# Peptides against a protein of PDB entry 7Z53, part 10

Target 1, 150 residues: chain A of PDB entry 7Z53
Amino acid sequence: PRIKNQADCIPFFRSCPACPGSNITIRNQINALTSFVDASMVYGSEEPLARNLRNMSNQLGLLAVNQRFQDNGRALLPFDNLHDDPCLLTNRSARIPCFLAGDTRSSEMPELTSMHTLLLREHNRLATELKSLNPRWDGERLYQEARKIV

## One batch from the design tools (peptide; made by RFdiffusion4, then SolubleMPNN)

Design b1_p9_6_s1 (from b1_p9_6, 4 letters changed)
Fold by OpenDDE base, seed 4:
Structure b1_p9_6_s1 (fold): chain B 150 residues (1-150), chain A 9 residues (1-9)
Amino acid sequence: as target 1 above (150 residues)
Amino acid sequence: PLSAGETTL
């Protein structure tokens, strides 16, 4: 081999294969990080973040929303609680923190912020509709079922 | 600001 120093090599491991269908000839890898539909930008990829993104004050299965600001009555992303919040450092007089989303880049671009906001609104809409259709569902089930649809 | 997980609606 051309490279003899193994310290110069970055180890890559082949992912486990997904369940092969009868007519699937292409090997696909298992997604071990998220569900089949990767909506981690909305829900986060880690349980602590996912929990922090949820409205845990009730059993409606909703995502958390901004408590200070709304867009003509419609929800905005909640603010993060970063110790060294870069958004607070950008404009110290405005005192506006970064948004909290499943994707940490949610405050870096207005387009990302808008898409995260839209998907948050859609989740909450779905959870609300699911609650009306299934009054006996608890908040966890509402959240998970809405998440499956998004 | 409040923690997102503590948001009340």
Scores: peptide ipSAE 0.000, ipTM 0.177, DockQ to the pose 0.249
Fold by OpenDDE base, seed 3:
Order: structure tokens, then C-alpha cells, then sequence
Structure b1_p9_6_s1 (fold): chain B 150 residues (1-150), chain A 9 residues (1-9)
């Protein structure tokens, strides 16, 4: 290939094609996301992932945050727990796992990582403020209401 | 919002 630096290549898999009806000449990928514009890139499109993205240790309705690193006290995306972590394979010296977000591409580009981090912080800010305004709300309601705003 | 569509396995 023309690209000589193959050590830093990011693995990228093409989506499986959808099999719609006849007379379709345009290749469309299978939809694996929610149909609504609901910030599923932050919250996930599947219930197990959505649960893993949440801080379930309390009733504050917060998203999970990184437990190893912070940005001057500000939250960062939590790490994923992948068996064959492509982030660890791409840069073995850094030893930084892939980040966990609703969008699996969150670690492929710094711009995406930054955006997901921003939205995670905003959710947690909103949930915290909502808790202050509504002390009787439980964690589920706080999470859902913050999610509606994001 | 981010880009619509996602690369999936």
C-alpha cells in the first residue's frame, strides 16, 4: 500500500449490507442504532451498553467516568473492557484502552473522543443540577431527564 | 449530534 506507516493504522470494518427488497442498486448498511435522534452516541442503542455507561453505584443518575484519569478535576470517558482491545494493539507503549461510549467509534478520532467527553460532562452536570432542583427524584428519573435535555 | 450511521461488524 501507499501508506508506509502501518503500525499506527486504525482497524476499520465495513458495515454489513442490508438486504432490502428487489430493485435496490444502492448499498445500505444494516441499521444497528435507535431510529430516533436521541444521543445514542452517548447513551448507547442497546440496554446492556446503556447500563454499562451509567454510574450505578448511587442514585444520582450520572454516567460512568474514568477512574484512572481526570482533566484538572474534570471527568473523562471511562475505559472499555475489551478482550482484544484495538487501542492497546495500535499503541502498545501508551497502554491506553479504548474509551467506552454509546458510539463504538469514540476512540477512533480525537474529535469524537472530545465530543463524547463534552457530552458526558454535560449529562453529569445536568443530572447534578436536576438533583438539586428535585431532591426527591431517584437516579433513574435523573438520568432520563438529563438524557432528554442532552 | 454526531454523524448518522455507524460502522458495525
Amino acid sequence: as target 1 above (150 residues)
Amino acid sequence: PLSAGETTL
Scores: peptide ipSAE 0.006, ipTM 0.330, DockQ to the pose 0.039
Fold by OpenDDE base, seed 5:
Structure b1_p9_6_s1 (fold): chain B 150 residues (1-150), chain A 9 residues (1-9)
Amino acid sequence: as target 1 above (150 residues)
Amino acid sequence: PLSAGETTL
């Protein structure tokens, strides 16, 4: 090290550079997370919520999807089961409950809704592909591996 | 990519 006496130094570490290419203009940091995209909010921060977000009716490692609506065959976020659902109160005629997601704000912000939906679809796609490649994997492993990739 | 038994980024 250039500075030999570190006794009086304040330890400050800069993130490691990712160096994805020849572009030296922008210094990117290494993503130390297990997933490429931070989808932690999709999966929930607590185990009970995480379980509720999963499709536990089978061993496919899938996230739960909407049972009432689809987007041209594509999955949508499942509805929550809130006692006093604020989404139902906003438009009582539509009878559209709030979405169940890792982020409770998913029903308040269309951007979050879209992102959660996208990541949910990607997770389920990955889990399905992983199952086809690894037929002996159980639902938990499929879920976790798909989660790591997402 | 996805492969049997392993995942590669």
Scores: peptide ipSAE 0.000, ipTM 0.188, DockQ to the pose 0.031
Fold by OpenDDE base, seed 2:
Structure b1_p9_6_s1 (fold): chain B 150 residues (1-150), chain A 9 residues (1-9)
Amino acid sequence: as target 1 above (150 residues)
Amino acid sequence: PLSAGETTL
């Protein structure tokens, strides 16, 4: 193998195959993602994940942000809390955990990380603006309305 | 390996 030290490998798992039709020579992927545009990559497709992605400490309808780092005062994606965090194996000196997002791939490529960061910022911007315009709205409504706009 | 790409709007 090209990589001799397997202890430093990122543990990616291959998806289950889908076998549409009779062509068994082409391995296709099972798609378990939503079939409509719902921004589930940002907000999650399951309720427990969706709650973890939200800032539930207030009624501002915000998504959770990183508590350790900021980008010149701008929000970054929050870290996940994984028992066996694969991101910690990438750069052991940096000791940066995986990001938490609706898409589990959010830490696998910088482009996706950047897009999720952008959309997180946009959501929080929208929620803040909506709160200003509608002071009587609670956090759930702010979150849902911002989500609809994104 | 990564799953099929998602379109992020």
Scores: peptide ipSAE 0.000, ipTM 0.273, DockQ to the pose 0.033

Design b1_p9_6_s2 (from b1_p9_6, 3 letters changed)
Fold by OpenDDE base, seed 2:
Structure b1_p9_6_s2 (fold): chain B 150 residues (1-150), chain A 9 residues (1-9)
Amino acid sequence: as target 1 above (150 residues)
Amino acid sequence: PLSAGETVL
């Protein structure tokens, strides 16, 4: 291999190819996102992921937040639980796992991480305000109404 | 890097 020190490699995984036609010379990627504008980068496109992104310990309709770290009291994205976590492999000394968001790229670059963090905070802000305005709403309604606004 | 909507199967 050209790179002898594999410890310095940034691990990236290639997506599965899509073969929409007979032209196999062009590799395309499978797109599994929802086909409408729904902020799926925040909430996910699949129900299991969407549930994992939520704080299900209460009826406040909140998204899950990081349990280890905060930014001056402000929420950060929760960590994912990946068997072969590429973030742990990238910087072995930091021991920081990849973030969990609707978009799997949430840990790819700081700018994207920041945007997901901002949107998470905004959702939780909205859900909190909606709870204040509508004390009788349950967590599911709070979550869905906040999601519609985002 | 992954593009938006890429699926890892």
Scores: peptide ipSAE 0.000, ipTM 0.307, DockQ to the pose 0.039
Fold by OpenDDE base, seed 5:
Structure b1_p9_6_s2 (fold): chain B 150 residues (1-150), chain A 9 residues (1-9)
Amino acid sequence: as target 1 above (150 residues)
Amino acid sequence: PLSAGETVL
Protein backbone atom coordinates (compact mmCIF):
# COMPACT_ATOMS: atom_id res chain seq x y z
CA PRO B 1 0.00 0.00 0.00
CA ARG B 2 1.12 3.54 -0.72
CA ILE B 3 0.15 4.69 2.75
CA LYS B 4 2.04 2.70 5.34
CA ASN B 5 0.62 4.30 8.45
CA GLN B 6 -3.08 3.59 8.44
CA ALA B 7 -3.72 4.32 12.09
CA ASP B 8 -5.17 7.73 11.39
CA CYS B 9 -6.91 6.77 8.18
CA ILE B 10 -10.62 6.39 7.73
CA PRO B 11 -11.17 3.11 5.95
CA PHE B 12 -12.94 3.78 2.69
CA PHE B 13 -13.04 1.24 -0.08
CA ARG B 14 -14.23 1.72 -3.60
CA SER B 15 -15.98 -1.04 -5.45
CA CYS B 16 -13.84 -3.27 -7.59
CA PRO B 17 -13.59 -2.22 -11.20
CA ALA B 18 -14.97 -4.43 -13.92
CA CYS B 19 -12.11 -3.39 -16.23
CA PRO B 20 -13.72 -4.12 -19.57
CA GLY B 21 -11.25 -4.83 -22.33
CA SER B 22 -12.43 -1.82 -24.27
CA ASN B 23 -10.80 1.58 -23.90
CA ILE B 24 -13.85 2.89 -22.14
CA THR B 25 -12.91 5.85 -20.01
CA ILE B 26 -15.80 5.16 -17.69
CA ARG B 27 -14.93 3.01 -14.72
CA ASN B 28 -17.54 0.33 -14.25
CA GLN B 29 -17.98 -1.70 -11.11
CA ILE B 30 -18.10 -5.45 -10.93
CA ASN B 31 -21.62 -6.71 -10.60
CA ALA B 32 -21.48 -9.10 -7.70
CA LEU B 33 -25.19 -9.86 -7.81
CA THR B 34 -26.46 -13.27 -8.82
CA SER B 35 -28.11 -11.83 -11.92
CA PHE B 36 -26.59 -9.84 -14.73
CA VAL B 37 -29.11 -7.10 -14.15
CA ASP B 38 -30.46 -6.18 -10.76
CA ALA B 39 -33.98 -7.28 -11.46
CA SER B 40 -35.11 -7.32 -7.86
CA MET B 41 -37.86 -5.00 -8.97
CA VAL B 42 -39.21 -7.81 -11.12
CA TYR B 43 -38.60 -10.80 -8.90
CA GLY B 44 -39.31 -9.17 -5.56
CA SER B 45 -37.05 -8.78 -2.57
CA GLU B 46 -38.95 -11.11 -0.27
CA GLU B 47 -39.75 -14.76 -0.69
CA PRO B 48 -43.53 -14.47 -0.28
CA LEU B 49 -43.72 -11.79 -2.93
CA ALA B 50 -41.36 -13.69 -5.18
CA ARG B 51 -43.61 -16.72 -4.98
CA ASN B 52 -46.65 -14.65 -5.82
CA LEU B 53 -44.87 -13.34 -8.88
CA ARG B 54 -44.26 -16.86 -10.16
CA ASN B 55 -46.49 -19.13 -12.15
CA MET B 56 -46.80 -22.00 -9.72
CA SER B 57 -49.35 -23.92 -11.77
CA ASN B 58 -46.60 -25.81 -13.58
CA GLN B 59 -42.91 -26.72 -13.39
CA LEU B 60 -41.75 -24.41 -16.16
CA GLY B 61 -40.13 -21.78 -13.94
CA LEU B 62 -42.25 -19.00 -15.42
CA LEU B 63 -43.34 -15.71 -13.96
CA ALA B 64 -47.03 -15.09 -13.60
CA VAL B 65 -48.71 -13.27 -16.47
CA ASN B 66 -51.93 -11.37 -16.91
CA GLN B 67 -54.91 -13.66 -17.23
CA ARG B 68 -57.28 -11.08 -18.66
CA PHE B 69 -55.24 -9.23 -21.23
CA GLN B 70 -52.46 -9.84 -23.72
CA ASP B 71 -50.56 -7.61 -26.09
CA ASN B 72 -51.08 -9.31 -29.43
CA GLY B 73 -50.34 -12.66 -27.84
CA ARG B 74 -47.52 -11.30 -25.69
CA ALA B 75 -47.63 -11.47 -21.93
CA LEU B 76 -48.52 -8.56 -19.72
CA LEU B 77 -47.92 -8.09 -16.03
CA PRO B 78 -50.39 -9.87 -13.80
CA PHE B 79 -52.84 -7.90 -11.76
CA ASP B 80 -52.42 -7.56 -8.05
CA ASN B 81 -55.15 -8.48 -5.61
CA LEU B 82 -55.26 -5.43 -3.40
CA HIS B 83 -58.14 -4.86 -1.04
CA ASP B 84 -58.20 -1.14 -1.72
CA ASP B 85 -56.64 -1.05 -5.14
CA PRO B 86 -55.63 2.53 -5.95
CA CYS B 87 -55.63 1.81 -9.66
CA LEU B 88 -59.27 0.85 -9.54
CA LEU B 89 -59.97 4.11 -7.76
CA THR B 90 -58.19 6.28 -10.31
CA ASN B 91 -60.35 5.08 -13.17
CA ARG B 92 -63.43 3.34 -11.91
CA SER B 93 -64.88 2.85 -15.36
CA ALA B 94 -61.88 1.03 -16.77
CA ARG B 95 -61.75 -1.43 -13.87
CA ILE B 96 -58.06 -2.06 -14.36
CA PRO B 97 -56.30 -3.17 -11.17
CA CYS B 98 -52.74 -2.39 -10.28
CA PHE B 99 -50.06 -4.66 -11.62
CA LEU B 100 -48.30 -7.17 -9.44
CA ALA B 101 -44.55 -6.70 -9.59
CA GLY B 102 -41.52 -6.77 -7.36
CA ASP B 103 -41.75 -3.00 -7.15
CA THR B 104 -45.10 -1.72 -5.94
CA ARG B 105 -44.54 1.44 -7.97
CA SER B 106 -44.77 -0.46 -11.23
CA SER B 107 -48.30 0.77 -11.77
CA GLU B 108 -47.44 4.39 -11.06
CA MET B 109 -44.94 4.79 -13.87
CA PRO B 110 -45.54 3.52 -17.39
CA GLU B 111 -41.80 3.29 -17.90
CA LEU B 112 -41.48 0.91 -15.00
CA THR B 113 -44.48 -1.03 -16.21
CA SER B 114 -42.88 -1.39 -19.60
CA MET B 115 -39.55 -2.46 -18.19
CA HIS B 116 -41.15 -4.98 -15.88
CA THR B 117 -43.18 -6.33 -18.76
CA LEU B 118 -40.10 -6.63 -20.91
CA LEU B 119 -38.14 -8.42 -18.23
CA LEU B 120 -41.06 -10.69 -17.46
CA ARG B 121 -41.26 -11.64 -21.12
CA GLU B 122 -37.53 -12.19 -21.27
CA HIS B 123 -37.55 -14.34 -18.17
CA ASN B 124 -40.33 -16.49 -19.53
CA ARG B 125 -38.58 -16.75 -22.87
CA LEU B 126 -35.37 -17.80 -21.17
CA ALA B 127 -37.10 -20.27 -18.91
CA THR B 128 -38.84 -21.80 -21.91
CA GLU B 129 -35.61 -22.11 -23.83
CA LEU B 130 -33.83 -23.52 -20.82
CA LYS B 131 -36.56 -26.11 -20.46
CA SER B 132 -36.15 -27.14 -24.06
CA LEU B 133 -32.41 -27.47 -23.62
CA ASN B 134 -32.66 -29.15 -20.24
CA PRO B 135 -35.86 -31.19 -20.09
CA ARG B 136 -34.93 -32.71 -16.73
CA TRP B 137 -34.75 -29.38 -14.93
CA ASP B 138 -37.55 -28.69 -12.50
CA GLY B 139 -39.43 -25.43 -12.24
CA GLU B 140 -37.31 -24.08 -9.42
CA ARG B 141 -34.07 -24.59 -11.27
CA LEU B 142 -35.50 -23.14 -14.46
CA TYR B 143 -36.70 -20.10 -12.57
CA GLN B 144 -33.40 -19.54 -10.79
CA GLU B 145 -31.28 -20.04 -13.88
CA ALA B 146 -33.47 -17.73 -15.94
CA ARG B 147 -33.28 -15.21 -13.12
CA LYS B 148 -29.50 -15.40 -13.12
CA ILE B 149 -29.39 -14.69 -16.84
CA VAL B 150 -31.78 -11.75 -16.51
CA PRO A 1 -23.63 -26.06 -10.44
CA LEU A 2 -24.51 -27.73 -13.70
CA SER A 3 -24.56 -31.43 -14.27
CA ALA A 4 -22.54 -32.97 -17.02
CA GLY A 5 -24.20 -32.53 -20.37
CA GLU A 6 -26.48 -29.72 -19.29
CA THR A 7 -26.65 -26.54 -21.35
CA VAL A 8 -27.06 -22.97 -20.16
CA LEU A 9 -27.72 -20.06 -22.41
Scores: peptide ipSAE 0.000, ipTM 0.188, DockQ to the pose 0.031
Fold by OpenDDE base, seed 1:
Structure b1_p9_6_s2 (fold): chain B 150 residues (1-150), chain A 9 residues (1-9)
Amino acid sequence: as target 1 above (150 residues)
Amino acid sequence: PLSAGETVL
């Protein structure tokens, strides 16, 4: 490798290129986000990610939350499970993975992390309130209705 | 579009 000192390396990967056709002179990155106003930054743009962002252990329609840490009893974003986790690789002593959210940039800056955390909390609050108002609703209905409100 | 540092599966 060109960089010999890997202790100070930042694992910074380039985005995948978009190849819309022939005679491409400018390298554009692919857009993996939905074009809809659907809060995809919270819920994901693809079904596998959306499922991973949900708490599927119950029928409460909740988003998944951090299992290791809380903010004075308040939920934090769940950790991602990346093979080459940039957060783990950058600060090996902290052993804190990147957060999992609908937008992969959720761990890039604390302001974005805080907004994702806020929206996660709001969804879970809404789902909880909707459950109290509609005890017969299942987890899917609760999740979708809360998502519509967010 | 995705910024640098993001990956698409």
Scores: peptide ipSAE 0.000, ipTM 0.294, DockQ to the pose 0.041
Fold by OpenDDE base, seed 4:
Structure b1_p9_6_s2 (fold): chain B 150 residues (1-150), chain A 9 residues (1-9)
Amino acid sequence: as target 1 above (150 residues)
Amino acid sequence: PLSAGETVL
């Protein structure tokens, strides 16, 4: 081998294969984090984060929204509660925290922030519509069904 | 201040 020093090597491990379908000739890796289509950028991949992204004050199945700011009456992403918030360091006078989303990169670029905001709004729209169609559904069911649609 | 999950709507 050209590289003799193993310390210069980055170890990569091949992921486990997904279940082969009868017509699948290409090996796919198992997604160990979430389902195949999960919108994890919106909902998070971990239960504590997912819970923090939800509005838990009612049974409407909504995602949490910004409490300080709105966009012409439309919801914005909630602020994160980071101890060492990097967004607060960017403009110390503005005192604007980073946004909270399923993806930690939500505050890194405006385009990504916009997409997360759009999907948050869509979830809340769907949950609201689902509640109107199914008044007996609780907040958990509304949240999960809206999540399945997004 | 309310946490994100405690948002009242």
Scores: peptide ipSAE 0.000, ipTM 0.174, DockQ to the pose 0.207

Design b1_p9_6_s3 (from b1_p9_6 with K4A Q6E)
Fold by OpenDDE base, seed 4:
Structure b1_p9_6_s3 (fold): chain B 150 residues (1-150), chain A 9 residues (1-9)
Amino acid sequence: as target 1 above (150 residues)
Amino acid sequence: SLSAGETVL
């Protein structure tokens, strides 16, 4: 083998197999996602980040939105609160910080930023609609149900 | 679509 030092290897963990059918010889992975769309980029993969991405000021199950700017009345991603914000260094006169999202690349790729923004808006739309249909649902229930649909 | 299973209309 070309690589003899195991410390130079990146460990990859194989996903758990799905239950095989009687005539299926090809191994398929279990899909543990509740949605067809992997929206981990929007919601975050870790609980502290996920909480920081939510609007906790009410029980509407919303994701946090930008408090300074809107796009023709539509929500934008909230700003992050970084000590050394690289976005502030890009254009010092503009003084616009990086966006906060589930993916750290949200301010590096305009296409990714757009997708985050769209899915943010969709989540908040869904949560709002779910609240109207289910007035007794709390913010956690609304957030989780909207997340499942996205 | 909405969460059809548990959503009350």
Scores: peptide ipSAE 0.009, ipTM 0.268, DockQ to the pose 0.030
Fold by OpenDDE base, seed 3:
Structure b1_p9_6_s3 (fold): chain B 150 residues (1-150), chain A 9 residues (1-9)
Amino acid sequence: as target 1 above (150 residues)
Amino acid sequence: SLSAGETVL
């Protein structure tokens, strides 16, 4: 193979092709995600994932944050709980599992990880401010309103 | 949701 360091390879699977309703010869992939404008990369496109991305221990409408690490007091993405975690396999010395985000690719490149981290922080900031402005709102209302603003 | 539109990676 052209790439010799196979130990550092990241598994990447091509999406299934969609069947076009026209004479288009361009291969289109099946879209299993919600619209990009709804920040599905942060909140998830599937309800079970969306719930796992939330902090459900209170009524503050927050997204879940890392419970082991912080960046000078600032939140980091929570870790996922994967069998055969590819992040652990890629860099065995670091012993850092994959991050959990709405986009499963969140741990594949630092740029994406950073962006998700920023948007996580922004959501939680917004939810916190909305709570101060609207003390009677429950966690669901706070979460949804913050999500709309992001 | 302005941030989401630009985060296509």
Scores: peptide ipSAE 0.021, ipTM 0.479, DockQ to the pose 0.038
Fold by OpenDDE base, seed 2:
Structure b1_p9_6_s3 (fold): chain B 150 residues (1-150), chain A 9 residues (1-9)
Amino acid sequence: as target 1 above (150 residues)
Amino acid sequence: SLSAGETVL
């Protein structure tokens, strides 16, 4: 292998190929996401994951945020709880686990991590504003309405 | 949806 230091490797898993049409020279990938438009990369495509991404400690319709770190007072993505956390393998000294998001790639590409963080903040901003405008809405209504706007 | 214009999948 070109990379001699295996400790610096990020473990990527390649998706299964799709063979649309007669063109067998180009490898296409199976789409496992619910939708691009529904922002499933942020909210999750499965109900158990979607619940874990929410702040269920109140009725504010918020997404969960990191409980250990902030970015100059601004929210960061929450950490996942994996027994065999692959993110810990990439930088042994940092000891930073994988982020929890709707897309499992959120901890693999810095650009994606940044976008997910921004969308997390935007959702929570919207939910907060909606709560101010609609004090009688419960957490489920606030969450769904903010999700629709994002 | 803001995500439709801001994210790249």
Scores: peptide ipSAE 0.016, ipTM 0.488, DockQ to the pose 0.037; fails the geometry check
Fold by OpenDDE base, seed 1:
Structure b1_p9_6_s3 (fold): chain B 150 residues (1-150), chain A 9 residues (1-9)
Amino acid sequence: as target 1 above (150 residues)
Amino acid sequence: SLSAGETVL
């Protein structure tokens, strides 16, 4: 390997190319996301991820929030649980893991982090209001209805 | 309704 000091290496993986061939001069990436209509960047495109993004400890239909930190009482994105967490490896002194969101890039760009945080808060706000308006709705109904509004 | 879609990198 060209880089001998592996302690400074960051495990960053590039997306696979789409339709590689002799007639393709521009490298396109495989889209791993669903339609923008379902807000998959917030909720996840796959069921296992979607479940991990939800707060399953109650029937309030909420998305999971950070359990270690808050922003002046406001929710932050939950942390991921990656074995080789690039955020932990990038700044070892900070000891802050990457955020978990529907889009894996949530911790890569501050703009995405901010937007995901806003939409997380909005979902939870909507779910809370929907619960007050519809006390008989369970967590699944609240989650789905809030997701539709977002 | 508040979704901004995908962010281009």
Scores: peptide ipSAE 0.013, ipTM 0.480, DockQ to the pose 0.036

Design b1_p9_6_s4 (from b1_p9_6, 3 letters changed)
Fold by OpenDDE base, seed 4:
Structure b1_p9_6_s4 (fold): chain B 150 residues (1-150), chain A 9 residues (1-9)
Amino acid sequence: as target 1 above (150 residues)
Amino acid sequence: ALSAGETVL
């Protein structure tokens, strides 16, 4: 080995594999957070975060949107409320805090921010459509059904 | 369906 000093090594542990059902499988790591496809990057993996990402002011099953800014009338991600907001420190004159999303990386990559924004809009579109189709559904059901579709 | 695309990022 080229590096002989073990102190220079950063320990990197490979995640445990999920048990395959057949001999011809690509190794996948065990997901201990959520189901296989749950859009947790949008909705959050934990209940407190999930609640913060929702618009709880009505029974429309919507995700929360930015209260200060819109993109030509379209929704943007809500702002987070961080004690030490790194986004505020990046450009002090702009005074724009970090976005709040299910993924903590929401403000790190414009591509990711865009996808989060798109999926936010899609959820709210779906919830709105579901409300139109099912006027008796409450906000919880609208939210969950829209989440399943996304 | 769209969530799969975001997960790849």
Scores: peptide ipSAE 0.013, ipTM 0.523, DockQ to the pose 0.041
Fold by OpenDDE base, seed 1:
Structure b1_p9_6_s4 (fold): chain B 150 residues (1-150), chain A 9 residues (1-9)
Amino acid sequence: as target 1 above (150 residues)
Amino acid sequence: ALSAGETVL
């Protein structure tokens, strides 16, 4: 890196530019989200991310939750597994990674984190209720139906 | 029915 003293630096990465044509006067960022309303901030816009956000250890159609921490018994977002995790690098004493969600901004501010957390809990609540109402549904069906409601 | 917004990559 250009700056060698990283003790006083925040690892803030600039977005990749979108270059659709030859006559570009304004720099725009690439949009990696889906083009329709589908709660992609919760579920992700791509299949690899979507799979990582799901709890695949059972057939309950749940989203993955934090394995280290809970909020008085309530679920928190799972941690991401980034090599250069900006949350770990910014606050070295806390040793808390960034959260993983469909939207990469899930750890930018507490308000956004709380909304992601709320929607995570709501999905899992819905999936649980749907399982109760439809005991024969598998995890994929439960996940998709809960996703449609959210 | 949540707005997708724009994620910065």
Scores: peptide ipSAE 0.014, ipTM 0.436, DockQ to the pose 0.040
Fold by OpenDDE base, seed 2:
Structure b1_p9_6_s4 (fold): chain B 150 residues (1-150), chain A 9 residues (1-9)
Amino acid sequence: as target 1 above (150 residues)
Amino acid sequence: ALSAGETVL
């Protein structure tokens, strides 16, 4: 490698290329997101990810929250479990993994992280309120209704 | 509704 001090490197990973229809020499990224407005940045576009983003320990329809940290009693995004975690590589002393959200970019900028965090809190607030109003609803109903409102 | 605004921006 030309850069000898790897600690100063910012680890970026390229997306898979999209297949262009014509002789376009410009590399484009593949887009696997849902095509409709469904808050996929919060909930994910695929079922396995969506399940991993949920709190499955109860029937409250909540999204998973960080188990290590809170913000003055308020929820933070859960951590992802990546083998080559770019957040861990960026600041080796901090040892803070990337956040897990529907959007893989949730840890790219503080502003984006904040928005994901707020939407997480809003979902959980809505689910909690819906549970209070509808005590007979199960976790799936609460989750889906809160998701529709967000 | 909240996510719709976020998606548009």
Scores: peptide ipSAE 0.016, ipTM 0.514, DockQ to the pose 0.033
Fold by OpenDDE base, seed 3:
Structure b1_p9_6_s4 (fold): chain B 150 residues (1-150), chain A 9 residues (1-9)
Amino acid sequence: as target 1 above (150 residues)
Amino acid sequence: ALSAGETVL
């Protein structure tokens, strides 16, 4: 092989192509995400993922946060639970798994991870403020209203 | 809304 160090290789699969028609020469990928601007990178485009991204232990409408680490008291993204975790494979010494977010690429580069983290914090801030303003709202209402604002 | 556009990696 051209690359000799295969231990640190990142497994990367090309997306499946869409077939829009015979007159298009540019290869497009199949879009499996929501088509409108809805911060799906934060909340997910699928219901099972969306539920896993939420803190369901209370009625505060919060997104789930990391249970092992914080940044000076501020929230970090929760970890995913992948069988073949590419984050564990690329840096075996760190032993840090990939983060869980609405976008599966949340751990691809630090800049993207930072944006996901900021939006996570913003959602939780909004949900907290909405709870203060509307004490009778349940967790679902708080989550949805905060999601609309983000 | 804080989200807009496509993510470029």
Scores: peptide ipSAE 0.016, ipTM 0.501, DockQ to the pose 0.035

Design b1_p9_7_s1 (from b1_p9_7, 3 letters changed)
Fold by OpenDDE base, seed 2:
Structure b1_p9_7_s1 (fold): chain B 150 residues (1-150), chain A 9 residues (1-9)
Amino acid sequence: as target 1 above (150 residues)
Amino acid sequence: NPDLERNHS
């Protein structure tokens, strides 16, 4: 039943559901906002960084993914190419460099890394769906439209 | 979608 005393509640609102393809078992969310959502932590605030975060090898509008590792077939954040990589220095035996993301803190806390990873996957999912729906869109259009939805 | 920002300090 609906809680009557709403003063004790936090006013969260659930987004509208979306069912991509034939997968009707997983409830996805759709962005119903009319304005652009600032996801600079994922996409980068500066153009040079934003370009480095993209997969520029094709016209699919995808974000770059890790080329060495996957999580059970799912994408992980790409590695950065820092001259003095602090992540490599933290644990010399692990040999895991810092992740590359719009936020430089992505490798500092696992929670942030996880969220950025999920948003990376969501962007690439959206870009893939948009390509299917709009096959004539180029990579820039796909990237920007997916970015707006995220 | 909104991103996650947190001050871990």
Scores: peptide ipSAE 0.012, ipTM 0.474, DockQ to the pose 0.039; fails the geometry check
Fold by OpenDDE base, seed 1:
Structure b1_p9_7_s1 (fold): chain B 150 residues (1-150), chain A 9 residues (1-9)
Amino acid sequence: as target 1 above (150 residues)
Amino acid sequence: NPDLERNHS
């Protein structure tokens, strides 16, 4: 590595170059993606967070949804349980806490919130359809397969 | 997701 002091570095893994045998100057990369969309910010990058984002009350492989609000019948992100919730502190009259998502900044950017919400809905849709197609799959299998498709 | 990454930047 070019940088010797890696203590202050953020780990980032770049895709390996792919050499298809052509003399094209465009650098191709090996496709290491397991899903169509990189939804790491939806599912969480850490296992404890990922578990907290799941609906563990059943074996349907669903992500947790908001229990207080819906958007015209559609699911919203669940709320976080922060003691000093910045969303509650920002607007004390609204009394709406921050959302819980794979990214802690989800509630700070409405565009991110909307995207996370859409991907949440898509995951749950996929998990539901996968359950219909594979009724013997448990919640873990459904969750992982839906996650791979997203 | 390119759109998601763009919003993060």
Scores: peptide ipSAE 0.011, ipTM 0.475, DockQ to the pose 0.030
Fold by OpenDDE base, seed 5:
Structure b1_p9_7_s1 (fold): chain B 150 residues (1-150), chain A 9 residues (1-9)
Amino acid sequence: as target 1 above (150 residues)
Amino acid sequence: NPDLERNHS
């Protein structure tokens, strides 16, 4: 189960609470120490970027997805809108711009692109499930709850 | 979130 009472927790790595006295705590500590993923890089650490990464066209709490391409029906990262887009210069005939993500390097490193894509899909999956379970939740609540779960 | 694995188990 997810830690609900954070009053008895100690601040831990990546702002995660560590509540002593259970096997669940041990698992959480291990996860925090071994994780290679920073959620802040997925959602954006700055508010303007975070808003740009969200789908604001509805109240589903979703992250924005690519509007041109999909991966066998699965979501891809949305494109950015850069004036001097280095990705467009890489292959001028392809006309594929850089991805918009919390990390500006997402288009440079396939590993980052893949991880951000997977977490994007997971967030949207969670938000969709949360909407099904809690139909009265608005987009902000769904987004925040899904973000906290990721 | 590092608790993702735990939440899905």
Scores: peptide ipSAE 0.018, ipTM 0.476, DockQ to the pose 0.028; fails the geometry check
Fold by OpenDDE base, seed 4:
Formats: sequence, structure tokens, C-alpha cells
Structure b1_p9_7_s1 (fold): chain B 150 residues (1-150), chain A 9 residues (1-9)
Amino acid sequence: as target 1 above (150 residues)
Amino acid sequence: NPDLERNHS
């Protein structure tokens, strides 16, 4: 290989190829996701983080929202509780912590922040609607079903 | 957007 120092390499795992339905030479990976949109950046790819992103105070299957601020009545991402919060250190006068999201970079780029916020709102909207349609569903069911739709 | 994270990394 051209790169001699393996420490400089980023490990990649190639996904399984999808079986082509036609004589197409282009290799496509199999899609194992249940939803069209990979919203792992919103829900978190790890279970501990995923739990922290949820509103566990009720059985509505909601994602946690900001408890201090709203955007014209609409939800914002919850704040994280980092010990050394770089957002607080960046502007001491603002005193705005970093957002908690499935992607740790959510507070670094406005585009990510916006998309995370949008999808959070959509999830909570869907969960609320699903609760109305299925009153017997518990919070876990509502959360999972909404997650699948997003 | 499945490419959101990748495009902004």
C-alpha cells in the first residue's frame, strides 16, 4: 500500500453489496435502515446517548427539548451538561451551553443545528400524532415508531 | 438527510 504508516489510516468497513436487479456494473451497498432518512445524528448512534436525548418524564415517546428557550413557541435542542463546555467558554457573556444531539458537532455548524432542530420537532410532532391515533401505545412504542418514520 | 453528517465533516 502507498501509506506505510498504518496509524495514519482511518479504518473503514465496507458494507455488503446489494444484489443488482439488472446488469449494472455500479456497486451499491445494501440499505439496512428501516427509514429513508438516516436520522442517527438526531437520535444518537449509541444507546446511552439515545436515552439522554429522550424525554423520560412521560410516556409520550418524545425527544428532550430545551427547557430554557423556545423559537417562537417551537422547540429547540436541549442543552448538554458538559463539564468543560466549549460553547460557554467561547463567549462567556452569552452563557449558552452546547446543544445535546446525536451528533456531537451539532453546536459547531448552524446547518447541523438547524437540521437537528427540525428533525427533533418532526419527531415530537409525529410522536404526538401517533399517541392520538394509538392511545394504548407506550412511550417506547411511540418513540420507535416515530423514529422509523423520520 | 443521510448525507448531512458526511457532507459537514
Scores: peptide ipSAE 0.012, ipTM 0.409, DockQ to the pose 0.031

